# Ledger of designs, part 36: peptides against a protein of PDB entry 5JNO

Target 1, 112 residues: chain A of PDB entry 5JNO
Amino acid sequence: MVAKFQPPPEYQLTAAELKQIVDQSLSGGDLACRLLVQLFPELFSDVDFSRGCSACGFAAKRKLESLHLQLIRNYVEVYYPSVKDTAVWQAECLPQLNDFFSRFWAQREMED

## One batch from the design tools (peptide; aimed at target 1 Q38 F104)

Design b1_p26_7_s1 (made by RFdiffusion4, then SolubleMPNN; from b1_p26_7, 12 letters changed)
Fold by OpenDDE base, seed 3:
Structure b1_p26_7_s1 (fold): chain B 112 residues (1-112), chain A 26 residues (1-26)
Amino acid sequence: as target 1 above (112 residues)
Amino acid sequence: SAELEEARRRALAVLEEMEAEAARLA
């Protein structure tokens, strides 16, 4: 048997929370995008969290990293088991995640 | 935080626009 993935406590969703997001989703790719917003709102923030803190020096990264994608995929698999297939994940979810994320920041750049 | 919630709201607004577009093309 394959070992079951356990997300870090800070990114643990209850069954009810996950179902609520699923009920709002139109597809597996759409679900992935909603999970991105729910789990990682900091990726959409303009706030410099290091502002006024000489010890922080933290630069917010506007990138989807492997850890973000893996956590999202694990939750998507609960309701869309087909994304366990990497080809399906890359065809149905990754393009939508990238398009959504890039569109968000492209719009923000135009508004600034 | 309030800042993160605002970011979430803005992100969801963009996503909903994309969902609406996808629905029209489906």
Scores: peptide ipSAE 0.690, ipTM 0.943, DockQ to the pose 0.890
OpenDDE base, seeds 1, 2, 4, 5: peptide ipSAE 0.689, 0.688, 0.689, 0.690; ipTM 0.943, 0.943, 0.943, 0.943

Design b1_p26_7_s2 (made by RFdiffusion4, then SolubleMPNN; from b1_p26_7, 14 letters changed)
Fold by OpenDDE base, seed 2:
Structure b1_p26_7_s2 (fold): chain B 112 residues (1-112), chain A 26 residues (1-26)
Amino acid sequence: as target 1 above (112 residues)
Amino acid sequence: SAELERARQRALEVLEQMQAEQEELE
């Protein structure tokens, strides 16, 4: 028996918080991107948050990890149940997440 | 964190650009 997924406390959104993000979203893919920004702002920062923190351990930098995607998907499913289908998730959300994330850092590289 | 907030704002700007592109394609 597998326990139901529970996000870490720092990534727990209230219904009101999630609704606010949904109201700003135009699609499931857009919602996924907005959740990415809201939940994981550190992925868009040049700051090494693990620096000077022995408790932080090694963190993947500038990478969307499976745990990030899983958490985002769980929230997206609340308003877009179709993403429970892996094919839909891979067609509607993952490409937008990857494109958004890549575009962000590509732009940053050009500015540096 | 001010630094994180700046990062969020930059990210949202990129997202808005993507939204505009998607709306134009619809």
Scores: peptide ipSAE 0.676, ipTM 0.935, DockQ to the pose 0.877
OpenDDE base, seeds 1, 3, 4, 5: peptide ipSAE 0.673, 0.674, 0.673, 0.673; ipTM 0.935, 0.935, 0.934, 0.935

Design b1_p26_7_s3 (made by RFdiffusion4, then SolubleMPNN; from b1_p26_7, 14 letters changed)
Fold by OpenDDE base, seed 3:
Structure b1_p26_7_s3 (fold): chain B 112 residues (1-112), chain A 26 residues (1-26)
Amino acid sequence: as target 1 above (112 residues)
Amino acid sequence: SKELEEAKQRALEVLEQMQQEAAAAA
C-alpha cells in the first residue's frame, strides 16, 4: 500500500467542495486553474496585507510556487489520475496554470 | 474578505474568457 497524501488543514477540501469544482471544470487543466483560485485567492489580490503593520512586512508574491502546484496536482489526480504521469501534468496542466496566472496579472497591469 | 472574494471573481472571469477563446480556436 502506498501512503496517501494529506494536505494541510487550511487547504483541505471536502469531497463535496471538490466535486463542485470538478463539475464546473472542462478538463484537468481547467480544474487545476479553478483549484488555484479556490485554494489560493490571495495570489489574485493586490491587497497589501502588511499595510500599516510594521511587524508584518511581507509582500504577497505573484508567483506560483512548488507548494501551490503540488497541492493542486494532488487534488487534480483524484479525478484525472493520468496527471500522476509528470509528462501529462507538464503538458496538460502546467501550461494552463501559467498562462492563466500570467494573463490575469497582465490584464490587471493593463487596466491600472 | 471582500477584497479576496472580488479577486476570486475577477480570476474566474479571466479563466472563462480563456476557455471561450480556446474553444473557438480549437
Scores: peptide ipSAE 0.690, ipTM 0.942, DockQ to the pose 0.892
OpenDDE base, seeds 1, 2, 4, 5: peptide ipSAE 0.690, 0.689, 0.689, 0.691; ipTM 0.942, 0.941, 0.941, 0.942; seed 5 fails the geometry check

Design b1_p26_7_s4 (made by RFdiffusion4, then SolubleMPNN; from b1_p26_7, 17 letters changed)
Fold by OpenDDE base, seed 1:
Structure b1_p26_7_s4 (fold): chain B 112 residues (1-112), chain A 26 residues (1-26)
Amino acid sequence: as target 1 above (112 residues)
Amino acid sequence: MEELQRAKQRALEVLREMEEERRRAE
């Protein structure tokens, strides 16, 4: 048996919080992007969180990791069960996530 | 904290731009 994936407490959304994000979303892919911003705002920041906290050895990186994507997918599945199919997830959500993330940093590079 | 909020706001602005592009393409 495979252990059930459970998000860390800091990434646990209530039903009401998730619904608010869903109400602002146009699609499953759009929902995924909004979840990315809400759950992992540090991925969009130049601030190194490891600098201020010696207790936490985790450093934010400017890349989407499997853990981020898995957590987002779990929430998207609540309202878009079709993304349980990996092919659907890869066709509908991942391209939008990657496009959004890349556009953000491309814009930042132009501003700097 | 302020810098993080600014980053989040900028991210949402980029996302809104993408949403507008998708809406125009439909």
Scores: peptide ipSAE 0.661, ipTM 0.933, DockQ to the pose 0.838
OpenDDE base, seeds 2, 3, 4, 5: peptide ipSAE 0.660, 0.659, 0.659, 0.659; ipTM 0.933, 0.933, 0.933, 0.933

Design b1_p26_8 (made by RFdiffusion4)
Pose (drawn by RFdiffusion4):
Structure b1_p26_8 (pose): chain A 97 residues (1-46, 62-112), chain P 26 residues (1-26)
Amino acid sequence: MVAKFQPPPEYQLTAAELKQIVDQSLSGGDLACRLLVQLFPELFSDRKLESLHLQLIRNYVEVYYPSVKDTAVWQAECLPQLNDFFSRFWAQREMED
Amino acid sequence: SELEEIYEEAREKALETLEEMNEEAA
């Protein structure tokens, strides 16, 4: 309806780049976690899993898992896995010292 | 740059965490 949305260049993936990540993904949730690592490595350095970031990941995930257009599927599969992946990463870091 | 090296190291650590989670789930 309203406009063409494109992410900032630094978060733009080519179709080839997206296909490669998908090929390595075990599931929609895994794809979502791999996309979090590829798109937002600054989130892992010295939370900000904020709405714009999650929506960008969801948009990419939907290209190959269109059922993720259903918010219930997003919330049942991908979103818990992203938050648990992120929580686990940071707890692991906390515990290194 | 130094910032890019930091972000690459952070990426590697995040990928290690994801690999461990996938091995446990298998």

Design b1_p26_8_s1 (made by RFdiffusion4, then SolubleMPNN; from b1_p26_8, 14 letters changed)
Fold by OpenDDE base, seed 3:
Structure b1_p26_8_s1 (fold): chain B 112 residues (1-112), chain A 26 residues (1-26)
Amino acid sequence: as target 1 above (112 residues)
Amino acid sequence: SAREAELAAARARALEVLAEMEAERA
């Protein structure tokens, strides 16, 4: 029996919500970036949302962590099954995620 | 709340950057 994807409640998306994001996405990598924004807006904020949150724990600010990537990948797989292949995930999605995330914060630094 | 407003603003800023990148790939 194949295990089914079950995200934590705070990171659950309905089928309709996921479809909306997919419909706005140009590719699997683009979808990954949109999911990053939707699921983890705190990564794009200067506010420390993890402060006082026992469930959040310590999170490296301005860093994409394994848990973030895992959750995103699971959702991407729904519409782009090819990312189940690690090589595809690393070639198509990870570079776009890193480029997007890096560009965002680079721009913010230059605006100061 | 202030937190909700900040999250909304963060998403908006992020999506702006993403839109720019999407346009560059087109």
Scores: peptide ipSAE 0.675, ipTM 0.939, DockQ to the pose 0.930
OpenDDE base, seeds 1, 2, 4, 5: peptide ipSAE 0.672, 0.674, 0.674, 0.674; ipTM 0.939, 0.939, 0.939, 0.939

Design b1_p26_8_s2 (made by RFdiffusion4, then SolubleMPNN; from b1_p26_8, 10 letters changed)
Fold by OpenDDE base, seed 2:
Formats: C-alpha cells, sequence, structure tokens
Structure b1_p26_8_s2 (fold): chain B 112 residues (1-112), chain A 26 residues (1-26)
C-alpha cells in the first residue's frame, strides 16, 4: 500500500502556531512575511551547501518560487479571505514578500 | 474550533498544491 502523501512537517502549522503568527501580524502582507520565515527558514540560511563539497559543486539557490508563494497564500486566506482575489494578493501581499526577501539578503550582503 | 477547521481547509489546499507540483515533476 502506498503511503498517503502528507505535506512536510515544516509546512504544517498547528492551530496554536498559526494563531500566534496572526496575533503578531499587523496586516495580510505582514502575515505573509511572517509565514515566509516560519515555513521556509532554509531560504534565510547562510549555509553554503557547496562549501566543503569537492564532488557536487552545486550552489543552493535562494529565491521565492511559485510553490512557496502558493503555500503562504493558502494560510493567509484563512484570516484574509480577500487574498483569494489575485489582484488583492498581488497588491497587498506579493510586493511585501518580495521586498522583505530582497531586503533581507541585501542587508546580509552588506554585513559580509 | 472554528480556527482548527479553517486551518484544516488551508492544509487541504496546501496538500493539493504539493500534489500538483509532484505530478508536474513526474
Amino acid sequence: as target 1 above (112 residues)
Amino acid sequence: SALEEELERARERALAVLEEQQAEAA
């Protein structure tokens, strides 16, 4: 029997965790950014997966992909149903996500 | 609770997204 597919544990927020994030959020866009950090901490890691590896030579990519955005949107919709409208998502959440992510790495680049 | 039910719906949507991505990768 094939095991039932489940989302990875890191993508499965508990009700308590989600409530905590919502309580800390000031807006839908802010909630989206907080979810980004909580769901995908690997996108904010300084770990160079190619460092010390003489065989692989692959560098880890740090970018927001469609899957990341879709998962975040699904959770944001719980408290902000308006983001079901693509226009609202693109106006209120997506720019904040992109700016937050870009500014994070820009800041880290300056500190190094 | 209502929150738990809403979260469950979100989880179901997330699952659907992941399944779609896996299907595209296969």
Scores: peptide ipSAE 0.422, ipTM 0.844, DockQ to the pose 0.024
OpenDDE base, seeds 1, 3, 4, 5: peptide ipSAE 0.195, 0.147, 0.156, 0.174; ipTM 0.701, 0.666, 0.679, 0.705

Design b1_p26_8_s3 (made by RFdiffusion4, then SolubleMPNN; from b1_p26_8, 16 letters changed)
Fold by OpenDDE base, seed 3:
Structure b1_p26_8_s3 (fold): chain B 112 residues (1-112), chain A 26 residues (1-26)
Amino acid sequence: as target 1 above (112 residues)
Amino acid sequence: SAEEARLAAARARAEEVLAQMEAERA
């Protein structure tokens, strides 16, 4: 039997919530970007959520980490099963995610 | 709160960038 997808509770989306995001998405890559914003708003903010928490350590707030990507990919797979193929994920979703994330921070730097 | 406001602003900016990218692909 295929392993079941079970995200951490803090990153769980209901079927209705996921459907709403999908309905607004133009492609698997676009869906990935929308999921990035929805699941990890802290990556787009200068808010220090770890402030006062010595156990949190250094957080690379401006990097897309493997955990972020894996969680996003799991949700994308629900509606775009082709991304189970790593080559497809790397060709269609990762470039858009990186482009989106880079554009966001580039704009912030230009505005300062 | 101040943190909530900052997060909301960041999210709004992110969505603007998304909209720009979507428009480029259309």
Scores: peptide ipSAE 0.614, ipTM 0.920, DockQ to the pose 0.819
OpenDDE base, seeds 1, 2, 4, 5: peptide ipSAE 0.614, 0.613, 0.613, 0.612; ipTM 0.920, 0.919, 0.920, 0.919

Design b1_p26_8_s4 (made by RFdiffusion4, then SolubleMPNN; from b1_p26_8, 12 letters changed)
Fold by OpenDDE base, seed 1:
Structure b1_p26_8_s4 (fold): chain B 112 residues (1-112), chain A 26 residues (1-26)
Amino acid sequence: as target 1 above (112 residues)
Amino acid sequence: SAEQQRLEEARQRALEVLAQMQEEAA
């Protein structure tokens, strides 16, 4: 049996912290994007975070890895249980995450 | 720290981009 996924300590959110983010969110997809910013600010900067999560190992600095997406999905499921369905996750949340992340770096590259 | 400040600035910029996307979708 596959063990239930558990986030590493550095990516833990309290119920109060998660609730605050949810209250600011307009949808499950919006919540996913806000969680991305809250949990992984290093993905939006040029700051060296190689010494960060010991469980992450080597990761692309400007890429959403499977671990990132799984962590976000786990939190989104708390308030939007429908994303447990992979089809719903891929239709409602994943495209918004990718569009948001891509747009951010596209704009940054144009400003440089 | 300086690193923490840079991360916070990045977070703020990211939220601004998200807000822009939401305004366009509204």
Scores: peptide ipSAE 0.673, ipTM 0.939, DockQ to the pose 0.914
OpenDDE base, seeds 2, 3, 4, 5: peptide ipSAE 0.672, 0.673, 0.673, 0.673; ipTM 0.939, 0.938, 0.939, 0.939

## One batch from the design tools (peptide; aimed at target 1 Q20 P41)

Design b1_p27_1 (made by RFdiffusion4)
Pose (drawn by RFdiffusion4):
Structure b1_p27_1 (pose): chain A 97 residues (1-46, 62-112), chain P 27 residues (1-27)
Amino acid sequence: MVAKFQPPPEYQLTAAELKQIVDQSLSGGDLACRLLVQLFPELFSDRKLESLHLQLIRNYVEVYYPSVKDTAVWQAECLPQLNDFFSRFWAQREMED
Amino acid sequence: FTYNLSGLTPAEQELLLTTLEEFSAEH
């Protein structure tokens, strides 16, 4: 309806790059976690799993798991997995010391 | 497969990939 949305260049993936991540993904939630690592490594260094970031991941995930266009599917499968992956990463880091 | 780990220390990279592998195995 309104405009063409494109992510910033640093978060743009080629179709080939997206296909490769998908090929290694076990599920829509795993894909979502792998995309979080690939697209936003700055989120893992010295939370900001904020809405624009999550929507970008969802947009990529939907290319191969179109049922994720249903917000209930996103909330039931991908979103809990992303938050738990992120929480676990940071707890593991907290515990190193 | 190779991920983009720009801006991370070696220790952070190791932790991130281990967390991803272990977390993925549960699902």

Design b1_p27_1_s1 (made by RFdiffusion4, then SolubleMPNN; from b1_p27_1, 12 letters changed)
Fold by OpenDDE base, seed 1:
Structure b1_p27_1_s1 (fold): chain B 112 residues (1-112), chain A 27 residues (1-27)
Amino acid sequence: as target 1 above (112 residues)
Amino acid sequence: MEFNLSGLSPEEQRLLLETLEQHSSTI
């Protein structure tokens, strides 16, 4: 049997917290972007890690990994059950997440 | 709604929120 995905404790949202984000969202894709900001603000930081771990490289922290995307999708599904369909997730949410994330870093590079 | 962005510099916070506003206005 396949185990159900469970988010780490630091990424657990209460029903009230999730509703606050939903109330500010205009669509499932917009909700996904707001969840990205809420759950993983560290992905938008240019500060180096101080853990002395070579695995915590610059390239790694500027990527939307499958774990990040899966966690966001799990919360989006609560209010937009249609994203359980992979085709809907890939058409409605993934392009907006990628565009949002890429636009941020492109603009950061232009301002530096 | 307010995000917890204390780990980011003021410039990073500004740009992030601006990028989010730009995205939301296009939907």
Scores: peptide ipSAE 0.689, ipTM 0.953, DockQ to the pose 0.836
OpenDDE base, seeds 2, 3, 4, 5: peptide ipSAE 0.684, 0.686, 0.688, 0.686; ipTM 0.952, 0.952, 0.953, 0.952

Design b1_p27_1_s2 (made by RFdiffusion4, then SolubleMPNN; from b1_p27_1, 8 letters changed)
Fold by OpenDDE base, seed 4:
Structure b1_p27_1_s2 (fold): chain B 112 residues (1-112), chain A 27 residues (1-27)
Amino acid sequence: as target 1 above (112 residues)
Amino acid sequence: MEYNLSGLSPEEQELLLKTLEEHSATI
């Protein structure tokens, strides 16, 4: 048996916090995008993370990783159980997340 | 809705929230 996915404490939303986001969401895809903003605001920062490791030259990548997506999906499932179906998740939520994330960075790159 | 965006600059916050609302209008 595989253990249930547990978010790190810093990404554990209370029922009240999640309800606030849901109340302002118009769909499962919209909820996913709002959760992205709430849970991972650091993904929208232009901070130079390479300074954190001079030895390895680490550089943060502007991409949504599997762990981010899994966490978001877990919360979306609470109010949209249909996303437990991977086909639904891929049709209703993933495209919205990717489009939203891409739009942000595309616009950021056009800013002076 | 207020998000925890203190780690972002005011300009980044504004762009993010604007993008979010504009995107939500498309779905």
Scores: peptide ipSAE 0.738, ipTM 0.964, DockQ to the pose 0.845
OpenDDE base, seeds 1, 2, 3, 5: peptide ipSAE 0.731, 0.737, 0.734, 0.726; ipTM 0.963, 0.964, 0.964, 0.963

Design b1_p27_1_s3 (made by RFdiffusion4, then SolubleMPNN; from b1_p27_1, 11 letters changed)
Fold by OpenDDE base, seed 4:
Structure b1_p27_1_s3 (fold): chain B 112 residues (1-112), chain A 27 residues (1-27)
Amino acid sequence: as target 1 above (112 residues)
Amino acid sequence: MEYNLSGLSEEEQRLLLQTLQEHSATI
């Protein structure tokens, strides 16, 4: 059998919390973007050298990793089961996530 | 809807919410 994907405790959403996000969402892709903001707000922060390595200057990556996408997809599937189909996920949600993330950082770069 | 964005600066919060609004407006 295939083990059920279980998100880490820090990324667990209750049914009520997920419903709140869904109620604000206009589509599966929109839900995905809202989940990105809800689950991973740290991806939208500039490098904090006070918390990072001052010696090596390691900077946080500005990218969506596979784990981020997997977690988001799992929650989207609750209300949009069609995204279990990889083709649907890649057509409806993944482009919106990438565009959303890229647009944010493009705007940040313009204002810097 | 409100998000927990306390780890972000005020400017980052503003831009993030704006990006979300713009995204929603195009679909």
Scores: peptide ipSAE 0.686, ipTM 0.954, DockQ to the pose 0.861
OpenDDE base, seeds 1, 2, 3, 5: peptide ipSAE 0.685, 0.684, 0.681, 0.683; ipTM 0.954, 0.954, 0.954, 0.954

Design b1_p27_1_s4 (made by RFdiffusion4, then SolubleMPNN; from b1_p27_1, 10 letters changed)
Fold by OpenDDE base, seed 2:
Structure b1_p27_1_s4 (fold): chain B 112 residues (1-112), chain A 27 residues (1-27)
Amino acid sequence: as target 1 above (112 residues)
Amino acid sequence: MEYNLSGLSPEEQKLLLETLEQHSATI
């Protein structure tokens, strides 16, 4: 038996909070991007990711990790059940997430 | 829609929200 996915407390959205984001979203992919901003704003910060490990100095890559994507997908599924199909998730949501994320950092690189 | 972006600089917040709206406008 596999336990139902439960997000960490800091990433738990109420029904009202999720509905608010959904009401501003135009599609499942758009909702995914808005959830990315809402749940993980730290991914858009220039703060050194290596601050998480003073011992090794390893800098975390600026990428969307599997846990980020899993959490976003779980919320998107509430209003767009079709994303339970991996093919739909990969066609409708992942490209938009990646494009949005990369566009932000590409713009940041140009300003540095 | 208001996001909790207090951990970001004003410049980062502005760019992020602009990027989000630009993305939304293309779909």
Scores: peptide ipSAE 0.716, ipTM 0.960, DockQ to the pose 0.828
OpenDDE base, seeds 1, 3, 4, 5: peptide ipSAE 0.715, 0.712, 0.715, 0.715; ipTM 0.960, 0.960, 0.960, 0.960

Design b1_p27_2 (made by RFdiffusion4)
Pose (drawn by RFdiffusion4):
Structure b1_p27_2 (pose): chain A 97 residues (1-46, 62-112), chain P 27 residues (1-27)
Amino acid sequence: MVAKFQPPPEYQLTAAELKQIVDQSLSGGDLACRLLVQLFPELFSDRKLESLHLQLIRNYVEVYYPSVKDTAVWQAECLPQLNDFFSRFWAQREMED
Amino acid sequence: EKATLLAEVKAKLKQYGHDDYADFELE
């Protein structure tokens, strides 16, 4: 309806780049976690899993898992897995010392 | 800077036993 949305260049993936990540993904949730690592490594250095970031990941995930267009599927599969992946990463870091 | 941070994240993922994540590279 309204406009063409494109992510900032630093978060733009080519179709080839997206296909490669998908090929390595075990599931929609795994794809979502891999995309979090590829797109937003600054989120893992010295939470900001904020709405714009999550929506960008969801947009990419939907190219190959179109059922993720259903918000219930997103919330049942991908979103818990992203949050638990992120929580686990940070707890692991907290525990190193 | 993003590429460096990505390498660092992958090094941590390797340390935590996520070898498939850490070893994967885009062509």

Design b1_p27_2_s1 (made by RFdiffusion4, then SolubleMPNN; from b1_p27_2, 12 letters changed)
Fold by OpenDDE base, seed 1:
Structure b1_p27_2_s1 (fold): chain B 112 residues (1-112), chain A 27 residues (1-27)
Amino acid sequence: as target 1 above (112 residues)
Amino acid sequence: SHQELLAQVKERLKKMGYDDLADFELA
């Protein structure tokens, strides 16, 4: 049996917190992007916070890794069960996440 | 802290034109 991953405390949301984000979201894709910012602000910054949790398994600073996406998907599924279907996840959420993240860093690179 | 970093990121996102994605709060 494969052990189930438990996210670090800084990536844990209560039901109340998640509901607040959902209530402010326009769609599943929008929710996913808001979760990305809320859970992983370090991916949008040059500040290194990885020193505090070297055991979490997150290696890349400026990259959306499978573990990030998996965690976001787990929260999105609570209010959008349809994303359990990979085809739905790839159509409704992944494009929004990738477009947002890539555009952000493309703009940052132009400002440097 | 995580909250301070989040606040900084949200402010930067707003400056970059992502007001819709950065304009959310947790109470």
Scores: peptide ipSAE 0.588, ipTM 0.935, DockQ to the pose 0.810
OpenDDE base, seeds 2, 3, 4, 5: peptide ipSAE 0.579, 0.581, 0.575, 0.579; ipTM 0.934, 0.934, 0.933, 0.934; seeds 4, 5 fail the geometry check

Design b1_p27_2_s2 (made by RFdiffusion4, then SolubleMPNN; from b1_p27_2, 10 letters changed)
Fold by OpenDDE base, seed 5:
Structure b1_p27_2_s2 (fold): chain B 112 residues (1-112), chain A 27 residues (1-27)
Amino acid sequence: as target 1 above (112 residues)
Amino acid sequence: SHAALLAEVKAELKKMGYDDLANFELS
């Protein structure tokens, strides 16, 4: 048996919460970006949120790590099953996530 | 808190021109 990843409480969404985000999303890629902000706001801040999870000891950095992406993908799959196909995920969601995140910090770098 | 940080991030995103992307809420 293989255990599924259990996210920290602050990274968990109920079905109702996820539906609310989906209802406000235009596409799978848009949903992914909204989930990125909702689940991991610490990635857009200098605030260390590591103290938030004593169980996993998660340390937030200014990076989109595989675990972040996997969590987002898991939620996106609920309403956009096509992203179960890695090729679809890489074509429709990953570019939007990476572009958004990269542009955000590029802009912050110019302002700082 | 997560909620407080999220609110700050959304505000910052809007200032940076990501109005639509940051314009979502949970009840």
Scores: peptide ipSAE 0.574, ipTM 0.935, DockQ to the pose 0.811
OpenDDE base, seeds 1, 2, 3, 4: peptide ipSAE 0.540, 0.560, 0.572, 0.543; ipTM 0.928, 0.932, 0.935, 0.929

Design b1_p27_2_s3 (made by RFdiffusion4, then SolubleMPNN; from b1_p27_2, 15 letters changed)
Fold by OpenDDE base, seed 5:
Structure b1_p27_2_s3 (fold): chain B 112 residues (1-112), chain A 27 residues (1-27)
Amino acid sequence: as target 1 above (112 residues)
Amino acid sequence: MHAELLERVRAELARMGYDDLASFRLA
C-alpha cells in the first residue's frame, strides 16, 4: 500500500485556500497553472532566497520536477478527480503546465 | 511562505501578459 503524499510545510494548502484557487480556475489545467505559481513562485525568479527564507532555504532552478508536478496533481485531484487517471492528467494538465512554464522562461530569456 | 516573492512573480506575470494568473490573490 502506498502512503499518502505529504507535501512539505511550505507547500501546504488548507481546504479554504485550495477552494479559493479552484473558484478562480476555469479548468483543471488552469487550476494546475495557478497552483504552480502559488506554490512555487521561486521557479519563476532568478532571485536566490536560500538565505532570505529561513523556512526552506531552497534555491529552485528553472525546472519543473516530478515532485512539483506530483504535489500539484494531488491538489487538482481534490476537485478534478478525473486526473487520477494518468492519461487525463497528461492530456489536460501537463501540457498546460509545461507550455506555461516554458513560454514564461522563453520570454524572459528574450528580454535579457 | 514566499509571500514577497510571490507578489514579485505576479507582478512579472502581469507585465508579461499573464493577467488572469497575476490577478489572483488568496484572501
Scores: peptide ipSAE 0.657, ipTM 0.950, DockQ to the pose 0.823
OpenDDE base, seeds 1, 2, 3, 4: peptide ipSAE 0.653, 0.655, 0.654, 0.655; ipTM 0.949, 0.950, 0.949, 0.950

Design b1_p27_2_s4 (made by RFdiffusion4, then SolubleMPNN; from b1_p27_2, 15 letters changed)
Fold by OpenDDE base, seed 5:
Parts: C-alpha cells; sequence; structure tokens
Structure b1_p27_2_s4 (fold): chain B 112 residues (1-112), chain A 27 residues (1-27)
C-alpha cells in the first residue's frame, strides 16, 4: 500500500485551477509540461527560490526530482487516468517533461 | 503563489520560443 502524496501548500492546486490548465492542454504530456511550469517556476530560474518568492524559504535545485514528477503525475491522473499505468506515464508524459526541461536548460547554457 | 516568479518565467519561455507553454493562463 502506497500513501497518497500530499503536496506542500505552495504546490496545491484547486480543482478549478487544475481544470483551467487542462482546458488549455492538448494532451496528457502537454498538461504535464504546463503543470511543471505552473507549479515549479523556480526550476526555470537562475534566481534562488527563496529570493524568487518571498513567501517561501525552500531551496530548490535546478533539477527535476522524483517529488516534482510524482506531484505532476498525480494531477495529470485526474483527467488522464491512463497515466496511472506506469508504462503509459513513461511513454506519454515523462519523455515530454524531460525533453522540455533538459532542452530549456541546454538552451540557457548556450546563452550564458 | 509564486505569481511574480511565474510571470517572469513565462516571459523567458516566450523569448526562448516556448510560446505555447508561455501563454497559458490561470484566472
Amino acid sequence: as target 1 above (112 residues)
Amino acid sequence: MHEELLAKVKEELRKMGYTDLAEFELA
């Protein structure tokens, strides 16, 4: 038995907020990428998380970690229940998330 | 939460060519 992941308040979306993101998404993978940006903008910033958001003292790394992925997956499952299947998650969402995130920082690195 | 940072990130995404991801909104 696996305990349900409860996100910190700063990463909690209401049903209405999630629906808005879903309505603007083209697919489960697209939804995942939008959630990544919406929930974890600090992962796309050179600014320290605690400085980027005065309400937070969290030190975020420039890395896509398991907890980030788990949280995103939990939200995606609400409207794309097929991603409860790990094979589907790994085929439809993970590649898009990883490609987007890695390419973003690869591009930023070239601009430095 | 993180509204100001999110706005900045979206602007950077737009400049980098991720227009579709940069232009989604929450009311």
Scores: peptide ipSAE 0.523, ipTM 0.920, DockQ to the pose 0.778
OpenDDE base, seeds 1, 2, 3, 4: peptide ipSAE 0.519, 0.523, 0.522, 0.517; ipTM 0.919, 0.919, 0.919, 0.918

Design b1_p27_3 (made by RFdiffusion4)
Pose (drawn by RFdiffusion4):
Structure b1_p27_3 (pose): chain A 97 residues (1-46, 62-112), chain P 27 residues (1-27)
Amino acid sequence: MVAKFQPPPEYQLTAAELKQIVDQSLSGGDLACRLLVQLFPELFSDRKLESLHLQLIRNYVEVYYPSVKDTAVWQAECLPQLNDFFSRFWAQREMED
Amino acid sequence: ELNLSGLTDAEKTAILDTLQTLAEELH
């Protein structure tokens, strides 16, 4: 309806890059976590799993798991897994010391 | 295979261990 949306260049993936991540993904939630690592490594260094970031991941995930267009599917499968992946990463880091 | 640029070795290890844990849960 309104405009063409494109992510910033640093977050743009080629179709080939996206296909490769998908091929290694076990599920829509796993894909979402792999995309979080690929697209936003700055989120893992010294939370900001904020809405624009999550929507970008969801947009990529929907290319191969179109049922994720249903917000209930996103909330049931991908979103808890992203948050738990992120929480686990940071707790693991907290515990190193 | 994934982008780990700008991360320390410890941060990279923590990502890989978290992904492995997620893979075990899914299997």

